# Ledger of designs, part 57: peptides against a protein of PDB entry 3QIS

Target 1, 334 residues: chain A of PDB entry 3QIS
Amino acid sequence: PSLELSRREFVFENVKFRQLQKEKFQISNNGQVPCHFSFIPKLNDSQYCKPWLRAEPFEGYLEPNETVDISLDVYVSKDSVTILNSGEDKIEDILVLHLDRGKDYFLTISGNYLPSCFGTSLEALCRMKRPIREVPVTKLIDLEEDSFLEKEKSLLQMVPLDEGASERPLQVPKEIWLLVDHLFKYACHQEDLFQTPGMQEELQQIIDCLDTSIPETIPGSNHSVAEALLIFLEALPEPVICYELYQRCLDSAYDPRICRQVISQLPRCHRNVFRYLMAFLRELLKFSEYNSVNANMIATLFTSLLLRPPPNLMARQTPSDRQRAIQFLLGFLL

## One batch from the design tools (peptide; aimed at target 1 L170 N272 A279 F280)

Design b2_p22_4_s2 (made by RFdiffusion4, then SolubleMPNN; from b2_p22_4, 9 letters changed)
Fold by OpenDDE base, seed 3:
Structure b2_p22_4_s2 (fold): chain B 334 residues (1-334), chain A 22 residues (1-22)
Amino acid sequence: as target 1 above (334 residues)
Amino acid sequence: DEFFLEFSEKLREEIEEIRKEL
């Protein structure tokens, strides 16, 4: 069997978080026999493509002289955003289109990724005074490395940050402040806040706005701004409550004093973000008659975002663990 | 209440300083 491919090189320019891009090509069976095609893993790869790439269809049959359109879909989810922001991964891949009992056809995927404040660590964002799109990628890498080292130092209760000439980090990311300040000013009376989904176009505008500017006003509806905050928290490489403290949060869930002690052990930026968010959410709860927000709803929603199980424990989360996690958060909302 | 407002206003001041440098 043999195939003709209309294209073998694909360039995805300006790939952004949560923005789907599609490129299409045709495969044609120029043979006299039916053929089965499939995208196959390269040597030592577990999957035929990187997590941000998909072929559709990824397999199929072609009759003689049949032609099929294949879509190559590039979509950066929360699962790929962090590694792309750091430059650990890139918009580059090689797809192997395998023909059963035939040849392999190689497709080259290339492009560029535009970094996002979504999926960037709280530590890096606290050091990032400019919009992420204005920060050189090399400096983003340095900020992430420095952020990791300072996080470790802070967890180890090592020496107070030398008040030396290093620019003092923000107490919370500017992006979190922008979202929360907007919601506090404009969304406290918003009916069904955090219950009504935002618009995808507005979410993209909010993301782009936060990545490129320090706006006076966030664009979009209060629902879209609220959902953008949820997406931001979900996309964090490490949740606001660090993975190392997850079990201690669960174990302390019914002792408010121990809960506060656990939170006090968070890295400075994580602790500040947690306290700021909890204070904000308590403010929203004062307007429950207008916004339909209650403590149980908020605790249920934000617990999955703020208090995530470590990746190795995700598959093992029990209903009891979830209830303890909710109870932990409730102790900061009430 | 007081903590949120004071903390948020302090962050506003810090961010507004940054905005002036851009």
Scores: peptide ipSAE 0.693, ipTM 0.973, DockQ to the pose 0.927
OpenDDE base, seeds 1, 2, 4, 5: peptide ipSAE 0.685, 0.688, 0.687, 0.686; ipTM 0.972, 0.972, 0.972, 0.972; seed 2 fails the geometry check

Design b2_p22_4_s3 (made by RFdiffusion4, then SolubleMPNN; from b2_p22_4, 10 letters changed)
Fold by OpenDDE base, seed 2:
Structure b2_p22_4_s3 (fold): chain B 334 residues (1-334), chain A 22 residues (1-22)
Amino acid sequence: as target 1 above (334 residues)
Amino acid sequence: DEEFKKFSEELRKEIEEIREEL
């Protein structure tokens, strides 16, 4: 069996968070026998491609002189955004197209990733006084490393060094302030806020706007701005309530005094973001007559974003753990 | 919420200072 490939080199320029890119190529059976093709893992890999890449179809049969179109889809989800932002991973891969009883065909994937404030740590964003696209990648790496060390010092209750007033971190990331201030100004009376989905085109415009500027106004509908805040919180590498405090939040869920004490132990940026979001959500609840928002809906929605199980618990929550997590958050909304 | 308005106004000042420096 043998195949002819229309192309073997693929370049994905300016790959962005949540923006699907597609490149197509054709494979043709130029042999005299039917053939089965499949994308196969390399010797040390568990998957035929990196998590941000897929082939469609990834396997199939071709009769003699048959041709099929294969789509190579590049999509950076919340599961790949952090490692691409840090430069730990890159838009580079080699695909092995295997032909049963035939030869292997190698496809080269290359390109560049454009960093996003989505999937960047709260600590790094508090140090980032410019839009992320204006920050050199080398400085992003340094900001993430320094932010990890400062998080650890803050958890250990080490006295922050009096860094000079110019190097002082923001209390909350500018991106969170921009989203929340916009929602407070324009969305408090929005019917079905956080219940109606945003538009995908508007979500992309909001992400690009926050990555490239410090706008006076965020583009898109109130629903798109509200969903962008949810996507931002979901994409955080470390949730607003740090993994180290997860179990203590569940254990304290029915004691409002202990709940406040647990939150006081968060790193400064995480604690400020938590307090700012809770203050905003309590304000939004005052407009429940107009926006149809209630404390149970908000607690249920935001608990999954703010209070995630640590990776070592395989991201599994029992129904009891989920109810405790919701009860913990309700104690800050009421 | 007076807490929210005060907190958001403090953050607004920090971000306006950044905009003046860019």
Scores: peptide ipSAE 0.621, ipTM 0.958, DockQ to the pose 0.883
OpenDDE base, seeds 1, 3, 4, 5: peptide ipSAE 0.591, 0.601, 0.595, 0.612; ipTM 0.954, 0.955, 0.955, 0.957

Design b2_p22_4_s4 (made by RFdiffusion4, then SolubleMPNN; from b2_p22_4, 9 letters changed)
Fold by OpenDDE base, seed 5:
Structure b2_p22_4_s4 (fold): chain B 334 residues (1-334), chain A 22 residues (1-22)
Amino acid sequence: as target 1 above (334 residues)
Amino acid sequence: DEEFLKFSEELREEIEKIREEL
């Protein structure tokens, strides 16, 4: 069997978080026999492609002289954004299109990724006094390494943040402040806040705005700004409540004094973000008659974002653990 | 919330300084 491919090289320019890009090509059976094609893993890989790439269809049959269109879809989700922001991964891959009893055909994927404040650590963002697109990639790497060291120092209670020669970090990332300040000013009376989805085009504009500027006003509807805050919190590599404190939050869920003690043990930036968000959400609850926001809805929504189970426990989360996590957050909303 | 208003205003002053430097 043999195939003809219309293209073998694909370039994805300016790949961004949550922005789908598609490239299409045709495969044709120029042989005299039916053939089965499939994308197969390389010798050292478990998957036929990187997590941000997909082929559709990834397998199929072709009769003699049949042609099929294949879509190569590039989409950076929350699962790939952090490793692309750090430059640990890149928009480069090689796909192996295997023909049963035939040849392998190699497809080259290349391109560039544009970094996002979404999927960047709270520690790095507190040090980032510029839009992320203005920060040199080398400095992003240094900010992430420094972020890791600052988290460790904060957990060990060892070194006061040396007020030394490094610029004082922000208490909260500017991106979180921009989102929350907008919602506080304009969305307190918004009907169905956090219940109505935002528009995908507006979400992309908000992301691009936060990645490229420090706006006076965030573009889009209050619903899109509210959803952008949820997406931001979901995309954090480490949740606002660090994975190390997850079990202690569940164990303390019915003791408000122990809950406050657990939060006091968070790294400074995580603790500040948590307190800021809880104070904001308590303010929104005063407008419940206008915005339809109640403590149970907010606790249920934000618990999955702020108090994520560690990856090793995610498959084992019980309904009881989820209820304890909600109860923990309710103790800060009431 | 007085805590929210105070903390948000402290953050505003820090971010406005950054905006003036850009």
Scores: peptide ipSAE 0.609, ipTM 0.959, DockQ to the pose 0.900
OpenDDE base, seeds 1, 2, 3, 4: peptide ipSAE 0.604, 0.598, 0.598, 0.598; ipTM 0.958, 0.956, 0.957, 0.957

Design b2_p22_5 (made by RFdiffusion4)
Pose (drawn by RFdiffusion4):
Structure b2_p22_5 (pose): chain A 293 residues (1-134, 168-310, 319-334), chain P 22 residues (1-22)
Amino acid sequence: PSLELSRREFVFENVKFRQLQKEKFQISNNGQVPCHFSFIPKLNDSQYCKPWLRAEPFEGYLEPNETVDISLDVYVSKDSVTILNSGEDKIEDILVLHLDRGKDYFLTISGNYLPSCFGTSLEALCRMKRPIRERPLQVPKEIWLLVDHLFKYACHQEDLFQTPGMQEELQQIIDCLDTSIPETIPGSNHSVAEALLIFLEALPEPVICYELYQRCLDSAYDPRICRQVISQLPRCHRNVFRYLMAFLRELLKFSEYNSVNANMIATLFTSLLLRPPPSDRQRAIQFLLGFLL
Amino acid sequence: DDDFLHDFMEEMEEEIEELREE
């Protein structure tokens, strides 16, 4: 049971939020007998690697002496973007490739991460006047820029918030917001609209803070009480919530053109603005509908 | 407040213009 590896060290340079990278290498069974390989957790872990990293394939069978290409894939999603933004985690790791009844092969993962305004808290973004990788703001300039674009160009946009944008443009929009305060956000209206949804979803703390979440559901049927729960939010969260509710009510005026109705808004934005740490789903859409109408 | 969004965005626009001048 022996393996030959084309390489053992891999570098993921300039890793970005939601941008896929692949570092590929070849495994060859140079032994005399067939072997089984698999990636294993390091002593006392649950997984063989961190969430932003994946091996494809992560296990297999090799006769002597067939070869197999292994793809080491890095993808920073909403699960890891905040800890990598913060520096609580780095683009580094060790993969232990294990031969069943045999040697262990140690693969070193290194590289660097570029922080994004996406996955950054509303509070910190309101404190930062300049792009992240170039008195606090009422709302983060990034969300204002996305909403400003949609307000200017997308009020009459067919199927707004119902058609997915382009992956390439989403990344361009994110990099644009990370590095600049542009005159115009690049990309189609559908891309800018989706980038807004991704922005809300990637927030480490939702627009409606987690501890106020349950109170919102309980209060869902009393508009006077719902507004008061909103008053308990920090200033930046309260402002973003009010700002978005006003923007969505503005879009509802053009529903005959942009097909944006209360039904779609409620089911789309409730889960983004009001996340927990069933029929609560109903009190939640009721909570949000109370503001839209 | 029907005018809330427009007033809020005008105030933010002035701040964004200042930031661009930097």

Design b2_p22_5_s1 (made by RFdiffusion4, then SolubleMPNN; from b2_p22_5, 11 letters changed)
Fold by OpenDDE base, seed 5:
Structure b2_p22_5_s1 (fold): chain B 334 residues (1-334), chain A 22 residues (1-22)
Amino acid sequence: as target 1 above (334 residues)
Amino acid sequence: DENFLQDFRAELAKIIAELRAE
């Protein structure tokens, strides 16, 4: 069997969080026999491509002189955004198109990623005084390393070493403040807030706005701003309630005094974000007659975002664990 | 609780205004 490929090199310029890019190419069976093609893993890889890449179709049959279009789709989700923001991963891959009883054809994928405040740690964002797109990549790496060390020190209750000439961190990320302050000012009377989805175009504009500027006003509808807050919280590498405290939150879910003690043990930035969000959500609940928002809906929605099970426990979350997690948040909303 | 949200908003609004001026 033999194939002709219309293209073997693909460049994806200016890849952004949640922005789909597509490149297409054709494969043609120039042989005299039917052939089966598939994308296969390289040596020591578990998958045929990186998590942000997909081929469609990834396998198929071609009759003699048949041609098929293959789409290469690049999409950075919450699962890939953090490693791309840090520069741990890059928009580079090699795909192996295999023919059954035939040859391998190599496709080169390249490009560049534009960093986002989405998928960046709360600790790093508290140190960022400028939009992330204005921050040099070298400084982003340093901020993530410093943020990891400060988180560990805070969890260990270690006395802060002499704050050298490093600028004092923000109490909360500017991006969280901008989103929540907008919702507080403009969305408390919004019917079906957090129940109606935003517009995808507006969500992209909000993300780009927060990545590139410190806006006076966030663009888009209140629904899009509300969904952008949810996406931000979902994309955090470490949830607002750190993984280390997950089990303690479940164990304390029916004791409001212990719940407050558990929250007091969060790193400073995480604790401030949690308190700020809970204060906002309690204010929003006062307008339930206008916005149709209730404590059970909010607790159910925000539990999956704020109190995520550690990756090693995700597959084992029981209905009881979910109910305890909801009850934990309800104790801060009522 | 109401005081916390208002105080926190006011403090951050000042900081963000300073960051916009840089």
Scores: peptide ipSAE 0.379, ipTM 0.911, DockQ to the pose 0.872
OpenDDE base, seeds 1, 2, 3, 4: peptide ipSAE 0.353, 0.360, 0.370, 0.224; ipTM 0.903, 0.904, 0.908, 0.802; seed 4 fails the geometry check

Design b2_p22_5_s2 (made by RFdiffusion4, then SolubleMPNN; from b2_p22_5, 10 letters changed)
Fold by OpenDDE base, seed 5:
Structure b2_p22_5_s2 (fold): chain B 334 residues (1-334), chain A 22 residues (1-22)
Amino acid sequence: as target 1 above (334 residues)
Amino acid sequence: DEDYLKKMMEELKKIIEELRKE
């Protein structure tokens, strides 16, 4: 069996968070026998491709002289954004198209990723006084390393070094401030806020705006700005409530005093973001007659974002754990 | 709570307005 491939090299320029890119090629059975093709893992890999890449179809049968179109889809989700922002991973891969009883065909995937404030840690973003696209990659790495050390120092209750006024971290990320300031000014009376989806084009514009500028106004509808806040919180590598405190939040869910003590133990930036978001959400709840937002809806929605189970516990989360997590947030909304 | 939110928004606004000029 043999295949002819129309293309073997693919370049994905300017790959961005949540922006789908597609490249297509054709495979043709130029043999005299039917053949089965599949994308197969390389020797040391569990998957045939990196998490941000997909082939469609990834397997199939071709009759003699049959041709099929294969799409190579590049999509950076929340699952890949952090490792691409740090430069730990890159838009580079090799796909192995295997032909049963035939040869392997290698496809080269290359490109560049454009960093996003989405999927960047709260600690790094508090140190980042410029849009992420203006920050040199070397400085992003330094900011992440410093952010890790700051988180550890904060958890250990170490007194912050009196860093010079120019080096002082922001109390909350500018991106969070921009989103919340917009929503507070323009969306408090927005009907079905956080219930109506945003527009995908507007979401991309909002992401690009926050990655490239410090805008006076966020572009798009209030629904798109609201969804962008949800996407931002979901994409955080460490949730606003650190994984280390997850179980303590559940255990304290019915004791408002203990809940406040647990939150006081968060790293400074996480604690500030949590308090800021809770204050904003309580303000939105005052306008419930206009925006149709209620405490149960908000608690349910934001619990999955702010109080995520640690990765090792995700598969074991009980309905009781979810209810406790919701109850924990309700104690800050009521 | 409202006063805290407003205060935080105003404090951060000044910082962000400064950062826009850099």
Scores: peptide ipSAE 0.361, ipTM 0.910, DockQ to the pose 0.904
OpenDDE base, seeds 1, 2, 3, 4: peptide ipSAE 0.349, 0.356, 0.349, 0.356; ipTM 0.908, 0.909, 0.907, 0.909

Design b2_p22_5_s3 (made by RFdiffusion4, then SolubleMPNN; from b2_p22_5, 12 letters changed)
Fold by OpenDDE base, seed 5:
Structure b2_p22_5_s3 (fold): chain B 334 residues (1-334), chain A 22 residues (1-22)
Amino acid sequence: as target 1 above (334 residues)
Amino acid sequence: DESYLQELREELQKIIEELRKE
């Protein structure tokens, strides 16, 4: 069996978080026998491609002289954004198109990723006084390393950062402040806030705006700005409530005094973001007659974002654990 | 709580307005 491929080299320029890019090519059976094709893992890989790449179809049969279109889809989700922001991973891959009883055909994937404030740690963002696209990649790495050290220091010792005014971290990321301050100003009376989805085009504009500028006004509808906040919180590599405190939050869920003590043990940036979000959400709940937002809805929605189970416990989360997690947040909303 | 939100808004507003000029 043999295949002819219309293209073998693919370049994905300016790949961004949540922006789908597609490249297509054709494969043709130029042989005299039916053939089965599949994308196969390389020798040391468990998957045929990196998490941000997909082939569709990834397998199939071709009759003699049959041609099929294959789409190569590049999509950076929350699962790949952090490793691409850090430069740990890159928009580079090699796909192996295997022909049963035939040859392997290699496809080269290349491109560039544009860093996002989405999927960047709260600690790094508190140090990032410029839009992420203005920050040199070398400095992003330094900010991440420093952010890790700050998180550890903040957990072990509440040492006041006696850093000079120029080096002093922000109390909360500017991106979170911009999103929440916009919602506070313009969305408190918005009907169905956090219930109505945003527009995908507006979400991309909001992401691009936060990555490239410090806007006076966030573009898009209140629904899109609200969803952008949810996406931001979901994409955090470490949730606003650090994984180390997850179980203690569940154990304390019915004791409001212990809940407040647990939150006081968060890293400074995480604690500030949590308090800021809770203060905003309590304010939003005062307008429930206008926005149709209630404490149970908000607690349910934000629990999955703010109080995520550690990856090792994700598959074991019980309905009781979810209820405790919701109850924990309710104690800050009521 | 309401005072904290307002104080934080005003503090960060000033900082962000400074950062826009840099």
Scores: peptide ipSAE 0.336, ipTM 0.902, DockQ to the pose 0.883
OpenDDE base, seeds 1, 2, 3, 4: peptide ipSAE 0.308, 0.324, 0.323, 0.331; ipTM 0.893, 0.898, 0.898, 0.900; seed 4 fails the geometry check

Design b2_p22_5_s4 (made by RFdiffusion4, then SolubleMPNN; from b2_p22_5, 12 letters changed)
Fold by OpenDDE base, seed 5:
Structure b2_p22_5_s4 (fold): chain B 334 residues (1-334), chain A 22 residues (1-22)
Amino acid sequence: as target 1 above (334 residues)
Amino acid sequence: DPNYLKELREELQKIIEELRAE
């Protein structure tokens, strides 16, 4: 069997978080026999492509002289954003298009990723006084490493943050402040807030705005700004309540005193963000007659974002664990 | 604390205005 490929090199310029890019090519059976094609893993890989890439179709049959269009889709989700922001991964891959009883065809994928404040740690963002797109990539790496070390020191109750000669970190990320302050100013009376989805175009504008500027006002509807906050919290490499405290939150869920003690053990930035969000959400709940928002809805929504199970426990999460997690958060909303 | 949100907003607003001027 033999294939002809219309293209073998693909460049994805300016790849952004949650922005789908597509490149298409054709494969043609220029042989005299039917052929089966599939994208196959390289020798050391478990998957045929990186998590941010897909081929559609990824396999198929071609009759003699048949042609099929293949789409290469690049999409950076929450699952790839952190690794791309750090530069640990890049928009570079090689796809192996295998022909059964034939040869391999190599496709080269290249491009560039534009870093996002979405998928960046709270610790790193508290140190970023400029939009992430203005921060040199080398400085982003240093900020992530320093952030990890400070988180560990804070959890271990070691050295107080040396209030010395280094630029003082923000109490909360500017991006979180901008989102929450906008919602506080403009969305407290918004009907169906956090229940109505935002517009995808507005979400992209909000993300780009936060990545590139310190706006006076966030663009888009209140629904889009609200959803952008949810996306931000979901994309965090570590949830606002650190994984190390997850079980203690569940165990304390019915004791409001112990719940507050558990939160006091969070790293400074995580603790500040948690308290800020809870203060905002309690304020939002005062306007329930206007915004149709209630404590159970908010607790159910935000629990999945703020109090995520550790990756090793995700497959074992019981309905009881979920109810305890909701109850933990309710103790801060009521 | 009912004032916590107000105080934090005022503090961060000032910081963000300073950061916009840089």
Scores: peptide ipSAE 0.341, ipTM 0.902, DockQ to the pose 0.905
OpenDDE base, seeds 1, 2, 3, 4: peptide ipSAE 0.320, 0.337, 0.329, 0.336; ipTM 0.895, 0.900, 0.897, 0.899

Design b2_p22_6 (made by RFdiffusion4)
Pose (drawn by RFdiffusion4):
Structure b2_p22_6 (pose): chain A 293 residues (1-134, 168-310, 319-334), chain P 22 residues (1-22)
Amino acid sequence: PSLELSRREFVFENVKFRQLQKEKFQISNNGQVPCHFSFIPKLNDSQYCKPWLRAEPFEGYLEPNETVDISLDVYVSKDSVTILNSGEDKIEDILVLHLDRGKDYFLTISGNYLPSCFGTSLEALCRMKRPIRERPLQVPKEIWLLVDHLFKYACHQEDLFQTPGMQEELQQIIDCLDTSIPETIPGSNHSVAEALLIFLEALPEPVICYELYQRCLDSAYDPRICRQVISQLPRCHRNVFRYLMAFLRELLKFSEYNSVNANMIATLFTSLLLRPPPSDRQRAIQFLLGFLL
Amino acid sequence: SETETFFEELREEMSEEITELR
């Protein structure tokens, strides 16, 4: 049971939020007998690697002496973007490739991460006047820029918030917001609209803070009480919520053109603005509908 | 009406801030 590896060190340079990278290498069974390989957790872990990293494939069978290409894939999603933004985690790791009844092969993962305004808290973004990778703002300039674009160009956009944008443009929009305060956000209206949804979804703290979440559901049927729960939010969260509710009510005026109705808004934005740490789903859409109408 | 006013005022203030920052 022996393996030959084309390389054991891998570098993921300039890793960005939601931008896929692949570092590929070849495994060859140079032994005399067949072998089984698999990636294993380091002593006392649950997984063989961190969430932003994946091996493809992560296990397999090799006769003497067939070869197999292994793809080490890095993808920083909403689960890891905040800890990598913060520096609580780095683009580094060790993969232990394990031969069943044999040697262990140690693969070193290194590289660097570029922080994004996506996955960054509303509070910190309101405190930062300049792009992240170039008195506080009422709302983060990034969300204002996305909403400003949609307000200017997308009020009559057919199927707004119902058609997915382009992956390439989403990344261009995110990099644009990370590095500039542009005159125009690049990309189609559908891409800008989706980037807004991704922005809300990637927030480390939702627009409606986690501890106020349950109170929102309980209060879902009294508009006086719902508004008061909103008053308990920190200034930046309260402002973003009010700003978005106003923007969505503005879009409802053009529903005959953009197909944006209360039903779609409620089911789309409720889970983004109001996240927990069933029929609560119903009190939640009721909570949000109370503001839209 | 109050929601519309809030939205317009916030956008105006942010427009000034964005201009200065640019």

Design b2_p22_6_s1 (made by RFdiffusion4, then SolubleMPNN; from b2_p22_6, 10 letters changed)
Fold by OpenDDE base, seed 2:
Structure b2_p22_6_s1 (fold): chain B 334 residues (1-334), chain A 22 residues (1-22)
Amino acid sequence: as target 1 above (334 residues)
Amino acid sequence: DEMDRFFEEMRKELAEEIEALR
């Protein structure tokens, strides 16, 4: 069997978080026999492509002189955003299109990724006083390394180095402040806040706005701004409540005094973000008559975002663990 | 309450600090 491919080189320019890009090509059976094609892993890979890439269809049959369109879809989710932001991974791959009893055809994928504040650590974002698209990639790497070391020092209760006033980190990431301050000013009376989904186009505009500027006003509806906050919290590489404290939060969930002590042990930026978000959500609950928001809904929604199980425990989270996690957050909302 | 005061203080401090970055 043999195939003819209309294209073998694909370039995905300006790949962004949550923005789908598609490139299409045709494969034609120019042989005299039916053939089965499939994308196969390379020798050392478990998957035929990187997590941000997909082929559709990834396998199929072609009769003689049949042609099929294949879509190469590039989509950066929360699962790939952090490693692309750091430059640990890149928009580079090689696909192997295998023909049963035939040849292998190699497809070259290339492109560039545009960094996002989504999927960047809270520590790095507190140090980042400019929009992420203004920060050189080399400096992003330095900020993540420095932020990791600062997190470890904070967890060990080591005395903060007297960093000069010019290098002092923000108390909370500017991106979180921008989202929360917008919602506080404009969305407290918004009916069905955090219950109505945002518009996908508006979400992309909000992400691009936060990545490229320090706006006076965030674009989009209150629903889109609210969903952007949820997406931001979900995309964090380390959740607002650090993985190291997850079990202690569950164990303390019914003791409000111990809950406050657990939160006091968070790294400074994580603690500030947690307290700021809880204070905002309590403010939002005062307007429950207008916005239809209640403490149980908010606690249920934000628990999965703020208090995530460590990766090694994700597959084992019980309904009891979820209820304890919700109860932990309720103790800060009531 | 204490949390309302904390929120009001923190949002003002952050406003001043972030607006100075524009």
Scores: peptide ipSAE 0.697, ipTM 0.974, DockQ to the pose 0.833
OpenDDE base, seeds 1, 3, 4, 5: peptide ipSAE 0.695, 0.694, 0.689, 0.696; ipTM 0.974, 0.974, 0.973, 0.974

